# Ledger of designs, part 13: peptides against a protein of PDB entry 3ZOQ

Target 1, 223 residues: chain A of PDB entry 3ZOQ
Amino acid sequence: QLLQDSWWNQLKEEFEKPYYQELREMLKREYAEQTIYPDSRDIFNALHYTSYDDVKVVILGQDPYHGPGQAQGLSFSVKPGVKQPPSLKNIFLELQQDIGCSIPNHGSLVSWAKQGVLLLNTVLTVRRGQANSHKGKGWERLTDRIIDVLSERERPVIFILWGRHAQMKKERIDTSKHFIIESTHPSPFSARNGFFGSRPFSRANAYLEKMGEAPIDWCIKDL

## One batch from the design tools (peptide; made by RFdiffusion4, then SolubleMPNN)

Design b1_p9_6_s4 (from b1_p9_6, 3 letters changed)
Fold by OpenDDE base, seed 4:
Structure b1_p9_6_s4 (fold): chain B 223 residues (1-223), chain A 9 residues (1-9)
Amino acid sequence: as target 1 above (223 residues)
Amino acid sequence: EVSDPVSDD
């Protein structure tokens, strides 16, 4: 099976649907004929690191980084040894100002994922050098379902929605149960318009404490 | 263990 049990129980029916089979056939061709990111076995890393039951926070991205060695199947995250992209640098700047964390010497957010932060892109693959090249091919239907089953979960989730693309998913979230943290995107083009000073990390932990859950240790250790 | 999304194996 493609996913560990907790997610498989929620999503297995999606993988049998025609849209996903068509997506899969497209992906098979893409991976065979050109360079696609991330590695195919890393596509569902967000779901591998964070089980359905363990999700505490969701951070939505659009699609993976499209440069060599960058994407690791987690939104905004880059593999160790990779230069931090501008948006990620701004995320760490806000992290530092928000809760005092040092800027890490790498860009891997795996430590967040292991604590229950689902780092989900709405589109899970991309062609090298071509942002949004796999948009509208079926991923959005699957990731919408991921949001839906989390919204349907009894135990509350915190959704961090940076920018318009992520905020478009707000209508799928039951705000009677779940918490939303919204701001402009961490991109250099938008960060000064609301992302900086939004304090999403302390706010997320405040919600977790209110729910009686352990807060996230957002600080990332150097490698 | 999980399978490769694009593998037929």
Scores: peptide ipSAE 0.425, ipTM 0.895, DockQ to the pose 0.028
Fold by OpenDDE base, seed 1:
Structure b1_p9_6_s4 (fold): chain B 223 residues (1-223), chain A 9 residues (1-9)
Amino acid sequence: as target 1 above (223 residues)
Amino acid sequence: EVSDPVSDD
């Protein structure tokens, strides 16, 4: 099976649907004929690192980084040894100002994922050097379903929605149960218009504590 | 254990 049990029980029916089969056939061709990121074995890393039951926070991205060695199947995250992209640098700047964490010497957010931060892109693959090249091919239907099943979960989730693309998913979230943190995107084009100073990390932890949950250790150790 | 999304295994 494609996913561990907790997610598989929620999503297995999606993988039998025509849209996903068509997506899969497209991906098979793409991976054979193009350079596609991330590695196919890493496509569902967000779901591998964070089980359905363990999700505490969701951070939505758009699609994977499209440079060599960058994407690791987690939104905004890059493999160790990879230069931090501008948006990620700004995330760490806000992290430092928000809760005092030092800026790590790498860009891997795996430590967040292992604590229950689902780092989900709405599109899970991309061609090398071609942002949004796999937009509208079927991933959005699956990732919408991921948001839906989390919204339907009784145990509350915190959704961090940076920018308009992510905020468009707000209509799928039951705000009577779940909490939403919104700001502009961490991109250099928008960060100074609301992302900086939004303090999403302390706010998320405040909600977790209010719900009786363990807070996230957002600080990332150097490697 | 999970499978490769684009493999036919």
Scores: peptide ipSAE 0.436, ipTM 0.898, DockQ to the pose 0.028
Fold by OpenDDE base, seed 5:
Formats: C-alpha cells, sequence, structure tokens
Structure b1_p9_6_s4 (fold): chain B 223 residues (1-223), chain A 9 residues (1-9)
C-alpha cells in the first residue's frame, strides 16, 4: 500500500478512483521522460512522517521545489546540505523573532514533521525548473481530501495558511473545531507585508497548550 | 514498507 495505516484508512478509496489512476499514469510518463521532483518514493513523505492521528499542525505549500536535490516531499523543507531557499530563510527569520530559535545550518523541517506538523503541498510533484507544471493534474483532489478528513477529525488541528493559495482552502476547514493562522506568504515579495511579525509558531503553540497538548519544539538543531 | 507510487512492481 502507498501509505501507512492511519492515512491509508482515510485515503485508500481515493487511490482507486479514476482521477488518481489518470494522475498515476501521467506520473509514470513524467518520471520516465522528465526529471521530476521529489523522488517518487518521497512524494508522500509528509504523510509518512506525520500520521493522521498525530497531526497537530498543518502548513500548506503549493508545489515542491523544482531545483536539483531540493524537494524532499515536505512543504518548504529542503534536504540537508541544500541551500535554504528564500522563503525558508524568511520562515527561520520569523521563527527567530517569534520564539528565539537560532537559524539552523540546514533547511530540513523533518523535526517538525516528526512532532505532528504536516508539511503538505497541494501539488506533490513538479518538473525540474517548471514551477506548477503538475498543477491541475489530480493532486489537488487528493490533497483536498487530506484537508477534508483532517477537518472531519474530532481532535482539533491548527492550519497555518501562508498566502492566498493556502488560504483558499479555508472553506474546507471546519472552524468550529479547528484553528487557522493566516498571514502573507514568507516569500521575499510578500513577507514584509504581514508574514514577518505574524508569530505563527508561538500562536500555534498557544493553541496547543490551550488544548492541553504538548507544544511543538519549533527550534531546529544544527546537523 | 510502503510502495513506490509510480512503480508497478
Amino acid sequence: as target 1 above (223 residues)
Amino acid sequence: EVSDPVSDD
């Protein structure tokens, strides 16, 4: 099966649907004929690192980084040894100003994922050098379902929605149960217009503590 | 172990 049990039980029917079969056939061609990121076995890393039941926080991205060696199947995250992209640098700057964390010497957010931060892109693959090249091919339907099943979960989730693309998913979230943190995107173009100073990390932890849950240790250790 | 999304094996 494609996913570990907790997610598989929520999503298995999606993988049998025609839209996903068509997506899969497309992906098979793409991976055969193009350079596609991330590695195919890393496509669902967000779900591999963070089980359905363990999700505390969701951070939505758009699609994977499209440069060599960058994407590792987690939104905003890059593999160790990879130069931190501008948006990620700004995330760490806000992290530092928000809760005092040092800037890590790498860009891997796996430690967040392991604590229950679902680092989900709405589109899970991309052609090298071609942002949004796999937009509208079926991923959005699957990732919408991911948001839906989380929204339907009784245990509350915190959704961090940076920028308009992520914020468009707000309509799928039951705000009677779940919490939303919104700001502009961490991109250099938009970060100064609201992302900086938005303090999403302390705000998320405040919600978790209010719920009686352990906060996220957002600080990332050097490698 | 989970399977490769694009592999038929």
Scores: peptide ipSAE 0.444, ipTM 0.901, DockQ to the pose 0.028
Fold by OpenDDE base, seed 3:
Structure b1_p9_6_s4 (fold): chain B 223 residues (1-223), chain A 9 residues (1-9)
Amino acid sequence: as target 1 above (223 residues)
Amino acid sequence: EVSDPVSDD
């Protein structure tokens, strides 16, 4: 099976649907004929690191980084040894100002994922050097379903929605149960218009505390 | 173990 049990129980029916089979056939062709990121076995890393039941926080991205060695199947995250992209640098700047964490010497957010932060892109693959090249090919339907099954979960989730693309998903979230933290995107084009100073990390932990759950250790150690 | 999403094996 494609996913570990907790997610498989929620999503297995999606993988039998025509839209996903068409997406899969497209991906098979793309990976054979083009350079596609991330590595195919890393496509569902966000779901591999963070089980359905363990999700505490969701951070939505758009699609993977499209440069060599960057994407590792987690939104905004890059593999160790990779230069931090501009948006990620700004995320770490806000992290430092929000709760005092040092800027790590790498860009891997795996430690967040292992603590229950689902780092989900709405589109899970991309062609090398071609941002949004796999937009509208079926991923959005699957990732919408991921949001839906989390919204249907009784135990509350915190959704961090940076920018308009992520915020379009608000209509799928039951705000009678779940919490939303919104700001402009961490991109250099928008960060100074609301992302900086939004303090999403301390705010997320404040909600977790209210729920009686352990907070996220957002600080990332050097490698 | 989970399978490769684009592998037929």
Scores: peptide ipSAE 0.454, ipTM 0.904, DockQ to the pose 0.028

Design b1_p9_7_s1 (from b1_p9_7, 5 letters changed)
Fold by OpenDDE base, seed 5:
Structure b1_p9_7_s1 (fold): chain B 223 residues (1-223), chain A 9 residues (1-9)
Amino acid sequence: as target 1 above (223 residues)
Amino acid sequence: DEFYKAAYE
């Protein structure tokens, strides 16, 4: 099976549907003929690091970084040794102002994922140098289902929705059970219009505390 | 990773 048991139980029927089979065939061609990110082994890393039952927080991104060595299958995250992209730099600036964390010397958010932060892009692959090149090819239907099954879960989830693209998913979230934190996107083009000062990290931990759950250790150690 | 499957090759 493609996914760990907890996610497979929720999503296995999707992988049998025509839309996903068509997506899979497209991806076979793309990976054979183009440079595609992330590595095919890393496409579902968000689901590998964070099980269905262990999800505490969801942070939605759009699609993977499209430069060499950047994407590692987690939204906003880059592999160690890679220059931090502008949006990620702003995320760390807000993290520092929000809860006092130092800015790490790398951009890997794996430590968040291991604590229950699902770092999910709505589109999970991209061609080198071509942002959104795999938009509308089937990923959005699968990732919508991921949001749906989390919304249907009894144990509450915190959804952090930065920018309009992520906020479009709000209608799929049962706010009678789950919590939403919204602001403008961390991009340099929008961060000063609401992202800075939004304090999503302390707010998420406040909700976790209300739920009787352990907070996320958002601070990232240097490598 | 632990759950790798050669589904796209």
Scores: peptide ipSAE 0.022, ipTM 0.661, DockQ to the pose 0.026
Fold by OpenDDE base, seed 3:
Structure b1_p9_7_s1 (fold): chain B 223 residues (1-223), chain A 9 residues (1-9)
Amino acid sequence: as target 1 above (223 residues)
Amino acid sequence: DEFYKAAYE
């Protein structure tokens, strides 16, 4: 099966629907004829690293980085050895100011994912050098369903929504059960308008502790 | 990975 059991039980019906079959056929053509990121084996890495039951926090991105070697199937994350993109640099600056973490010498957020931070883009593929090239092709329907099944989960989730694109999803989240942390996007174009000083990491951990759950170790070790 | 296989067929 395509996904691990906990996610498969939640999403298996989606993969049988016409919209996803059409998306799949489109992607087959794209990967054959274009350079597409991430590697096809990495498309669902967010769901591979963080099971449905283990999700504690969700961080939504838009679509993958579109440069060579960057995207690894996790929102905002880049493979080790890759220069940190501007938004990620600002994420680490806020992390340092928020809870005192050192700036890591790489940009991989896998350690977050392994602790229950679902690093989900709303669109999971992109053409090289063409941001948003796979927008509106079917990914959004699948990722909306991911948000929906998490919202329907009894065990609370914390949703971190940076910027307007991510915040458009808050209508799908049952705030009687789940928590939302909102600010402007970490992009250099918007970070100084509210992202810096928003302290999403300490706020997320405060909610986790209130729920009686272990906090996230947000600090990332050098490789 | 079934999707990987399908993508390269």
Scores: peptide ipSAE 0.031, ipTM 0.711, DockQ to the pose 0.026
Fold by OpenDDE base, seed 1:
Structure b1_p9_7_s1 (fold): chain B 223 residues (1-223), chain A 9 residues (1-9)
Amino acid sequence: as target 1 above (223 residues)
Amino acid sequence: DEFYKAAYE
């Protein structure tokens, strides 16, 4: 099976549906004929690092970084040794101002994922140098289902929705039991319009504490 | 992973 048990139980029916089979066939051609990111083995890293039951926080991205060596299957995250993209730099700036964390010397958010932060892009693959090249090919239906099954979960989830793209998913979230943190996107084009000062990290931890759960250690150690 | 290779490559 493609996913670990907790996610497989939630999503297995999706992988048998025609839309996903068509997506899969498209991806076979894409990976064969183009340079596609992330590595095919890393596509579902967000689900690999954070089980369905372990999800505490969701951070939605759009699609993977499209430069060589960048994407590692986690939204906003880059592999160690890769220069931090502008949005990620701003995330770390807000992290520093929010809860005092130092800015790490790398851009890997794996430590968040291992603590229950689902770093999910709505589209999980991209062609090299072509942002949004795999938009509308089927990923959105799967990732919508991921949001849906989390929304249906009894144990509450915190959804961090940066920017309008992510915020469009709010209608899929049962706000009677789940928490939403919204702001503008960390992109340099929008960060100063609300992202900076939004303090999503401390706010998320405050909700976790109210639920009687362990807070996230958002600070990232140098490698 | 051979499964991923088979699935996407």
Scores: peptide ipSAE 0.025, ipTM 0.695, DockQ to the pose 0.027
Fold by OpenDDE base, seed 4:
Structure b1_p9_7_s1 (fold): chain B 223 residues (1-223), chain A 9 residues (1-9)
Amino acid sequence: as target 1 above (223 residues)
Amino acid sequence: DEFYKAAYE
């Protein structure tokens, strides 16, 4: 099966639907004819690292980084050895100001994922050098379903929604039992308009503690 | 993963 059991139980019906089969056929052509990121084996890394039951926090991204060696199937995250993109640099700046973490010497957020931070892009693939090239091809329907099944989960989730694109998903989230943290996007074009000083990391941990759950260790060790 | 290769490549 495509996903681990906890996610498969929630999403298996989606993979049988025509829209996903069409997406799959499109992806076969794209990976054969174009350079597509991330590696096909890494497309669902967010779901591989963070089981359905273990999700504590969701951070939504748009689509993968479109440069060589960058995307690793986790929103905002880059593989070790890759220069930190501007948005990620700003995320780490806010992390430092929020809870005092040092700026790591790499950009991998895998340690967050392993603790229950679902680093989900709404679109899970992209052509090299062509941002949003796979927009509107079916990923959004699947990732909407991911948000839906998390919203339906009894155990509360914290959704961190940076920027308008992510915030459009708020209507799918049952705010009677789930928590929302919103701000402008960490992009250099928007970070100074609200992202900096928003303190999403301490706020997320505050919610987790209120829920009786262990907080996230957001600090990332150097490699 | 061979499944992923078969599915997307």
Scores: peptide ipSAE 0.030, ipTM 0.718, DockQ to the pose 0.026

Design b1_p9_7_s2 (from b1_p9_7, 4 letters changed)
Fold by OpenDDE base, seed 2:
Structure b1_p9_7_s2 (fold): chain B 223 residues (1-223), chain A 9 residues (1-9)
Amino acid sequence: as target 1 above (223 residues)
Amino acid sequence: SEFYKAANE
């Protein structure tokens, strides 16, 4: 598969590094021996839908959903027809309260990605039923580089960092150029401790408007 | 466009 030219120009050096080659070999074994999500052709969907130059907003997740048919290579997003996971339900609840969007009848966030919302997990693969099973295998180094090259970009980016895991990445972000929106995670375990009422969607659009850019249409239509 | 090295490549 082909990366978009803008991402290739930013990441091509990473793919030749030993850590990524080792990751690649690990993934070959994993996909052969285990049920791995997402489909190998969907691993880089976040980069496919949102070019380096078109990134307006970044939303960081940890790793893909590990249930059948869920993950589609975008953080927090699930394929149409899949029950919305608890965190995603809370995201839509906040979206509704923040800017009045209806809760969609599906969980696909592709419409966000197509508008410049990079839905990036720090780890891009997972074993079925085993959360974080591919943690520490090399993905984090690549996705750190993705954050780094966005931070180094002249055109400002908005980083939405839900929870401690995502917030650990803020040290990599040049806040003299870029904006950070932080709250607790949308998980049922943490949403009531700050995520609800954080209004990340309107805040992101406010920054975009200040930058003279078109806001994101966060509302998702039913399928 | 350039190919990236994924598990299926």
Scores: peptide ipSAE 0.031, ipTM 0.704, DockQ to the pose 0.024
Fold by OpenDDE base, seed 4:
Structure b1_p9_7_s2 (fold): chain B 223 residues (1-223), chain A 9 residues (1-9)
Amino acid sequence: as target 1 above (223 residues)
Amino acid sequence: SEFYKAANE
């Protein structure tokens, strides 16, 4: 929309740092020699769909889906036509129970992103079939900075932190300004231990309304 | 933005 990108203004210093240059060089090799997800053009989709200034809610994931055609550059989201992964199915089950949304016939969360839901993974790339294969290569330093600059923003943000990995980032969030919604992870292995019934969607909208902001339309239409 | 994409992807 604007010539100056709000994320660029916040992150430009990171992109000049050695760690990020090393990460870029690593990624060039990985994409050339391996099957890497998501598509290189989709790595920063979360930032493309949701500008720094437009962020209302953050949902943190770990790393992208590592199966063919799945990863969309958005945490938990899958491209249309892709079978919904178990965690995403549970997210939609909770969405239905929380605020009455129907379960969509696809797994794309782009409609959330366009409304200000930053669907951020802490690691933004992965090798096919190898979960966490790009862990510790530099992404975490960048995504920590993303959390930091959001925490420093005057306008409040709602952080939805599912599971221990996401919750480890809580220490970086100024809870005097920002709101935290925590539960167990939507994974089938943990969802019944607190995710189901946590009602993160209605709670997020309640915070937005308290802030005088428009709520998120969490319901996803069929394609 | 397109500028961001070109510079960082």
Scores: peptide ipSAE 0.023, ipTM 0.695, DockQ to the pose 0.024
Fold by OpenDDE base, seed 3:
Order: sequence, then C-alpha cells, then structure tokens
Structure b1_p9_7_s2 (fold): chain B 223 residues (1-223), chain A 9 residues (1-9)
Amino acid sequence: as target 1 above (223 residues)
Amino acid sequence: SEFYKAANE
C-alpha cells in the first residue's frame, strides 16, 4: 500500500472539514506575508517518510524550530549543516548513553522516519522568530486525529511523550493496545529532571522485539 | 504527496 493511500484513507475526511479549510486559507496568507517555517513543501514530511501502516514509534514535538534553515517538517530534526539545537543535543546524549550510538555530525532524523518513527509536531508551522505563533489555528485538531487513527489501529504503536505538552495527549491513546514511554522534556531546563537516564530508545526496541517486529536502528551515521 | 500540497499550498 502506497503512502498516499494509507494516510489519505485515514485523514481524507479531515481535509474536507471547515477547520482545515480555514487553516489552509490562514497558511496561504501567512506564507505570503511572513517568513514561515518549514518550507511549505516540507510541512507534511513526517507523513511523507512514514506511512500509516509503517508507523512503529511516534515522537511528539510541539512546533517547528523558528530559525532560518532549521525546520524540515520532522519533530526535533534539523536539516543537515544546521547546528544542533539544545534539545536535540540532549536527545543525542541520551541516545549515546542508552545504546552507545555516536553523536552524529548533523541533526537530521530522517533515518528514523524512514524506519517507521513518526516525528510529529502537534503544530506544523511557525513564524520566523515567533515560537507557537501558529498555536490554536487548527493544526492541533488534525494532529489529534493522526494520534486517534493510530490509536485505533490494531497493530501496536509506541508513543514517546517527552514533557507535559506531549503527555497531555496520552488520554487519546488506547493503552490496552499501545505502549507509552514518558519522561521530562529533553530541553536543558528539564532534561536533568528525568529525561537523562530514561532510555527511551532501548525501551522502544524492547517493545518492538516483544511484538516480533524489527527494532529501530537509532544510530545515525555521519554525512 | 500531491494532495498534501494541494491542501496547504
């Protein structure tokens, strides 16, 4: 089953709803009048890299990085050549301590996405230099639906929920079928309060192996 | 996917 077919079948009704039509019109104005990230072609990269059926793990972020050249449509990920943001650096530190991966010389998490890690922000666009500027404009309703349709899927999913914002979504997840890994956020302000040492990568793979699925190769090669 | 672009662009 092709990517377009799998997600389209799950989300087609959302795209027809008034809230999404209004969001679309808002975005047209924003991209015309402001500098908006990511590039409009990259907004749905998370869905482009990981089909509905291929999702193994979900990592929720809030909204895209708001600096030039950073956001690439994947939560926590930055384009190659971009300095790793503090939270991402901490993610890689935990990755190293958890399963021994080397810290990569770039911040692109595309290799995770291609393996079935859905790197989803709850809000998918942002104005340059203005964090959360597109909060409450309709993205949250769509991304809630993405969580819902994954929760309704029979094949289990692992949800990694870092911090309070992501953890607010756990009420939407059927824990009789799916697994949740929770800790504090990788931000420097919170990482030492529980994120470090939480070992989300090995724990995720342990669940996958228990289900008879191939684990994620979390280690990222240098470019 | 083309339909994603059509929905937002």
Scores: peptide ipSAE 0.028, ipTM 0.728, DockQ to the pose 0.026
Fold by OpenDDE base, seed 1:
Structure b1_p9_7_s2 (fold): chain B 223 residues (1-223), chain A 9 residues (1-9)
Amino acid sequence: as target 1 above (223 residues)
Amino acid sequence: SEFYKAANE
């Protein structure tokens, strides 16, 4: 099976649907004919690192980084050794101001994922150098379903929605049960309009503690 | 207008 059991039980029907089969065939062509990111084996890393039952926090991104060696299947995250993109730098700046974490010497957010932070892009692949090149090809339907099944989960989830694209998903989230943290996007173009000072990390942990859950260790160790 | 992550790449 494509996914570990907890996610497979929630999503297996999607993978049998025509839209996903068409997406899969498109991706086969794309990976054969173009340079596509992330590596095909890394497409579902967000779901691999964070099981359905272990999700505590969701951070939504749009689509993967489209430069060489950057994307690793986790929203906002870059592989070790890769220069931190500006949005990620701003995330770490807010992290530092929010809860005092040092700025890590890399951009991998895998440690968050392993603690239950689902780092989900709404579109999971991209052509090299062509942002949004795989928008509207079927990923959004699958990732909407991911949001839906999390919304339906009895155990509450915290959704961190940076920017308008992510916030458009709010209508799919049962806010009577789940908690939403919203701000402007960490992009340099928007961070100073609300992202900085929004303190999403401490707020998320405060809510986790209120729910009787272990907080996330947001601080990232150097490699 | 959305503030897209791609602007950082």
Scores: peptide ipSAE 0.030, ipTM 0.708, DockQ to the pose 0.365; fails the geometry check

Design b1_p9_7_s3 (from b1_p9_7, 4 letters changed)
Fold by OpenDDE base, seed 5:
Structure b1_p9_7_s3 (fold): chain B 223 residues (1-223), chain A 9 residues (1-9)
Amino acid sequence: as target 1 above (223 residues)
Amino acid sequence: SEFYKAAYE
């Protein structure tokens, strides 16, 4: 699968930089020597499904799920057939409470991505069973650039920032143009401290409607 | 795609 040209135009300079070259070499070794998630072809799925111009909403995650068959290159999303991780379950609970969606029988958020929800992790790979194992290796610089170019975009974006890690990116977002929805993380450790009841989905759609854009159909059909 | 090459090759 090929990436959208709109992202290439925004990011091509990054791929020529030494940090990315080093990251790439690291990844080659990691994928050869370790079990790395997601599949190498899925690393950039967030960009594959949602072009630069089509981004309406950004949901930031940290790094991919590190269990077998889980990560599919989209933040918080898991491949069909994979049981929903706790954070994702809580996302769906909030979705249900917020706008009445039923809980889907799978955890794939591809339908969101196809509608313009950029499901971006700040780190795009991980070793099996080792959360944050690829932190600080270069991904953050690339994904910071992704945030930057979206922030620089004239057409407004809605950034949904769950938890401290995502919220640290707020400084990179031009709040004169873009909207930010913040709450605690959907993790069971934090969801009851503010995520539940935050109603990010209806709030996002309210902003979209005010801008004259089509709202996101957040409800996910069963497979 | 040049992006694909840069990312995966």
Scores: peptide ipSAE 0.041, ipTM 0.765, DockQ to the pose 0.024; fails the geometry check
Fold by OpenDDE base, seed 3:
Structure b1_p9_7_s3 (fold): chain B 223 residues (1-223), chain A 9 residues (1-9)
Amino acid sequence: as target 1 above (223 residues)
Amino acid sequence: SEFYKAAYE
């Protein structure tokens, strides 16, 4: 039988449901007939790097980058050697202004994930060159459940919600237990309307310290 | 893990 882990215990019922089986069949067709990102082995990297019990912070994205070699299964993150997308550049600018981190020479956020930052997109796959092409195919039900089981967890979680899409998930979060950090999206189209100066990194660490938890080392070393 | 592979493969 399958190896049991903290996420399996929380999500096993979802994988048995018809919607997910239909999603799985759709994905099999898509990966066979189209160029789909990320690599199929990387779809669940967010859950691979950050177990259910280890989650300290959640950062929600929409769907993966749709260019070659970019997506690595973590929201906003790109594989080393890939040019930093505009939103990610702005994330690093805010990181620098917030807590003084240098701008890294790559765009991989794996170091955050390994520390308990769940970098979750609401939709986990995309067709090459076609943003939101897998919207409404079933991923949203699964990722909603991920948010739900974290909300139900007794140990508090910090949710960082950039932009309206992510903020629509607030209704699923029990704010009597969990903390929410909101601002406009880091996209160049919205960053100057509230993202810059929002200081999500220091604020997240302030909550963690208040909870008696180790803060996140948000600074990313060069490769 | 085998769990995640079985979920989409």
Scores: peptide ipSAE 0.031, ipTM 0.731, DockQ to the pose 0.026
Fold by OpenDDE base, seed 4:
Structure b1_p9_7_s3 (fold): chain B 223 residues (1-223), chain A 9 residues (1-9)
Amino acid sequence: as target 1 above (223 residues)
Amino acid sequence: SEFYKAAYE
C-alpha cells in the first residue's frame, strides 16, 4: 500500500477537518515545548502495523504511558527493555491462565499488531508525567472515527473493551456483525473484579475461528 | 502510510 493506504482512504476526510488541523497545531507546540510521548514518529504505530483491512481484533487503551522510553504507539505495549507496567503484567498473567502462554521477558505487543490486533489508544499523545494531559484536544474525535469505520466494515471485528472508558465506545459498534469482549480493566485496582478469568484471548480466537479466520498467536516469544 | 509518520515531525 504505497499510493492508497487503507487507513488513509478511511480517514483522509478527517485530516482535512478543522478539529484535526487544530490538534496538529497543538501537537507541534507541545512537541516543541514539552517532552511528549510517544516519539512523534510512533504516534500512529497502531495504524502502521495493522492496516484497516488487516484488523481482526481491537484492544482499546486510554492514553500512552507517560514515563521515559515506555510508550510505543500501541495500547498497553512497552518497548523492549522497559519494565512491564502493572496492567501489562496482569494482561500476561491472564494470557498464561487463559491459553497457557509463558510470561515474556519483555512488554512489546508488536507481534499482536502484526497479526491484526489493533492496539489503539483513544488519545495518542501525552506529556511526560502528566496522564491525560492531551485529553479533549481532538484525538478522541479521530479515534472515534477509527472505531466508526471499523464498525461500518463488512468483515467482522472483535472489540476487546477493558474497563469503563473503553466500554463507553460500545454504542459506536454494530453488534449485529461485530463481537464484543468486555471485562474490568487489567489494572491492579480492578483486575480481580472481573479481568482475571475473563479469558479474552481464547474467546477472541473462538470468534475468529467461527468467522473462518486464522486465530491470533497470542503467545509472545522472548527476545 | 508514510503520511502518518511525517504528520507530526
Scores: peptide ipSAE 0.029, ipTM 0.696, DockQ to the pose 0.027
Fold by OpenDDE base, seed 2:
Structure b1_p9_7_s3 (fold): chain B 223 residues (1-223), chain A 9 residues (1-9)
Amino acid sequence: as target 1 above (223 residues)
Amino acid sequence: SEFYKAAYE
């Protein structure tokens, strides 16, 4: 698979490090012996859709959906035709309440990614039916580096951090340059404790406009 | 856009 030039320039050193080579070998075994999501061609979709230079907003997830046909390499996003998972449904409920968008008839967030929303999971693969099965295998070090190089970028970034897992990355973000929007996770277990009413979409656009950048069109068209 | 091969496959 291919990586965009802007990300390659930022991450090429990581791919040469032992941890990533070990991760690569692990993934070869996993994809050969297990059902792994997403498709190997989709692992880096977040970076494919959103170049390093074009990142405006980052939304961090944990790891991919582990059900058949769900994961498409973008945090919280599911392929068209797939039932919207509970957290995604809540994201769209907040989107509707925040800025009036209609709830789409699908769960693909590709339109966000194409506008500069980096939909990044901290772990980029998972075994079918086994959440967090690839935790601690090397992805976190790479995705930490992704956060680091964005933090080091001069052009400001908005980081949307839902839940404690994502918020653990705050220490890596230079808040003298970048903005952080925090709330509880959109999961049904936590959404009513702060996610609903947090208005991350309008707040993100307010920051973008303040910086003289085009806002994100968060509304998603039906397919 | 130019692309480089990612070292994951």
Scores: peptide ipSAE 0.030, ipTM 0.720, DockQ to the pose 0.022

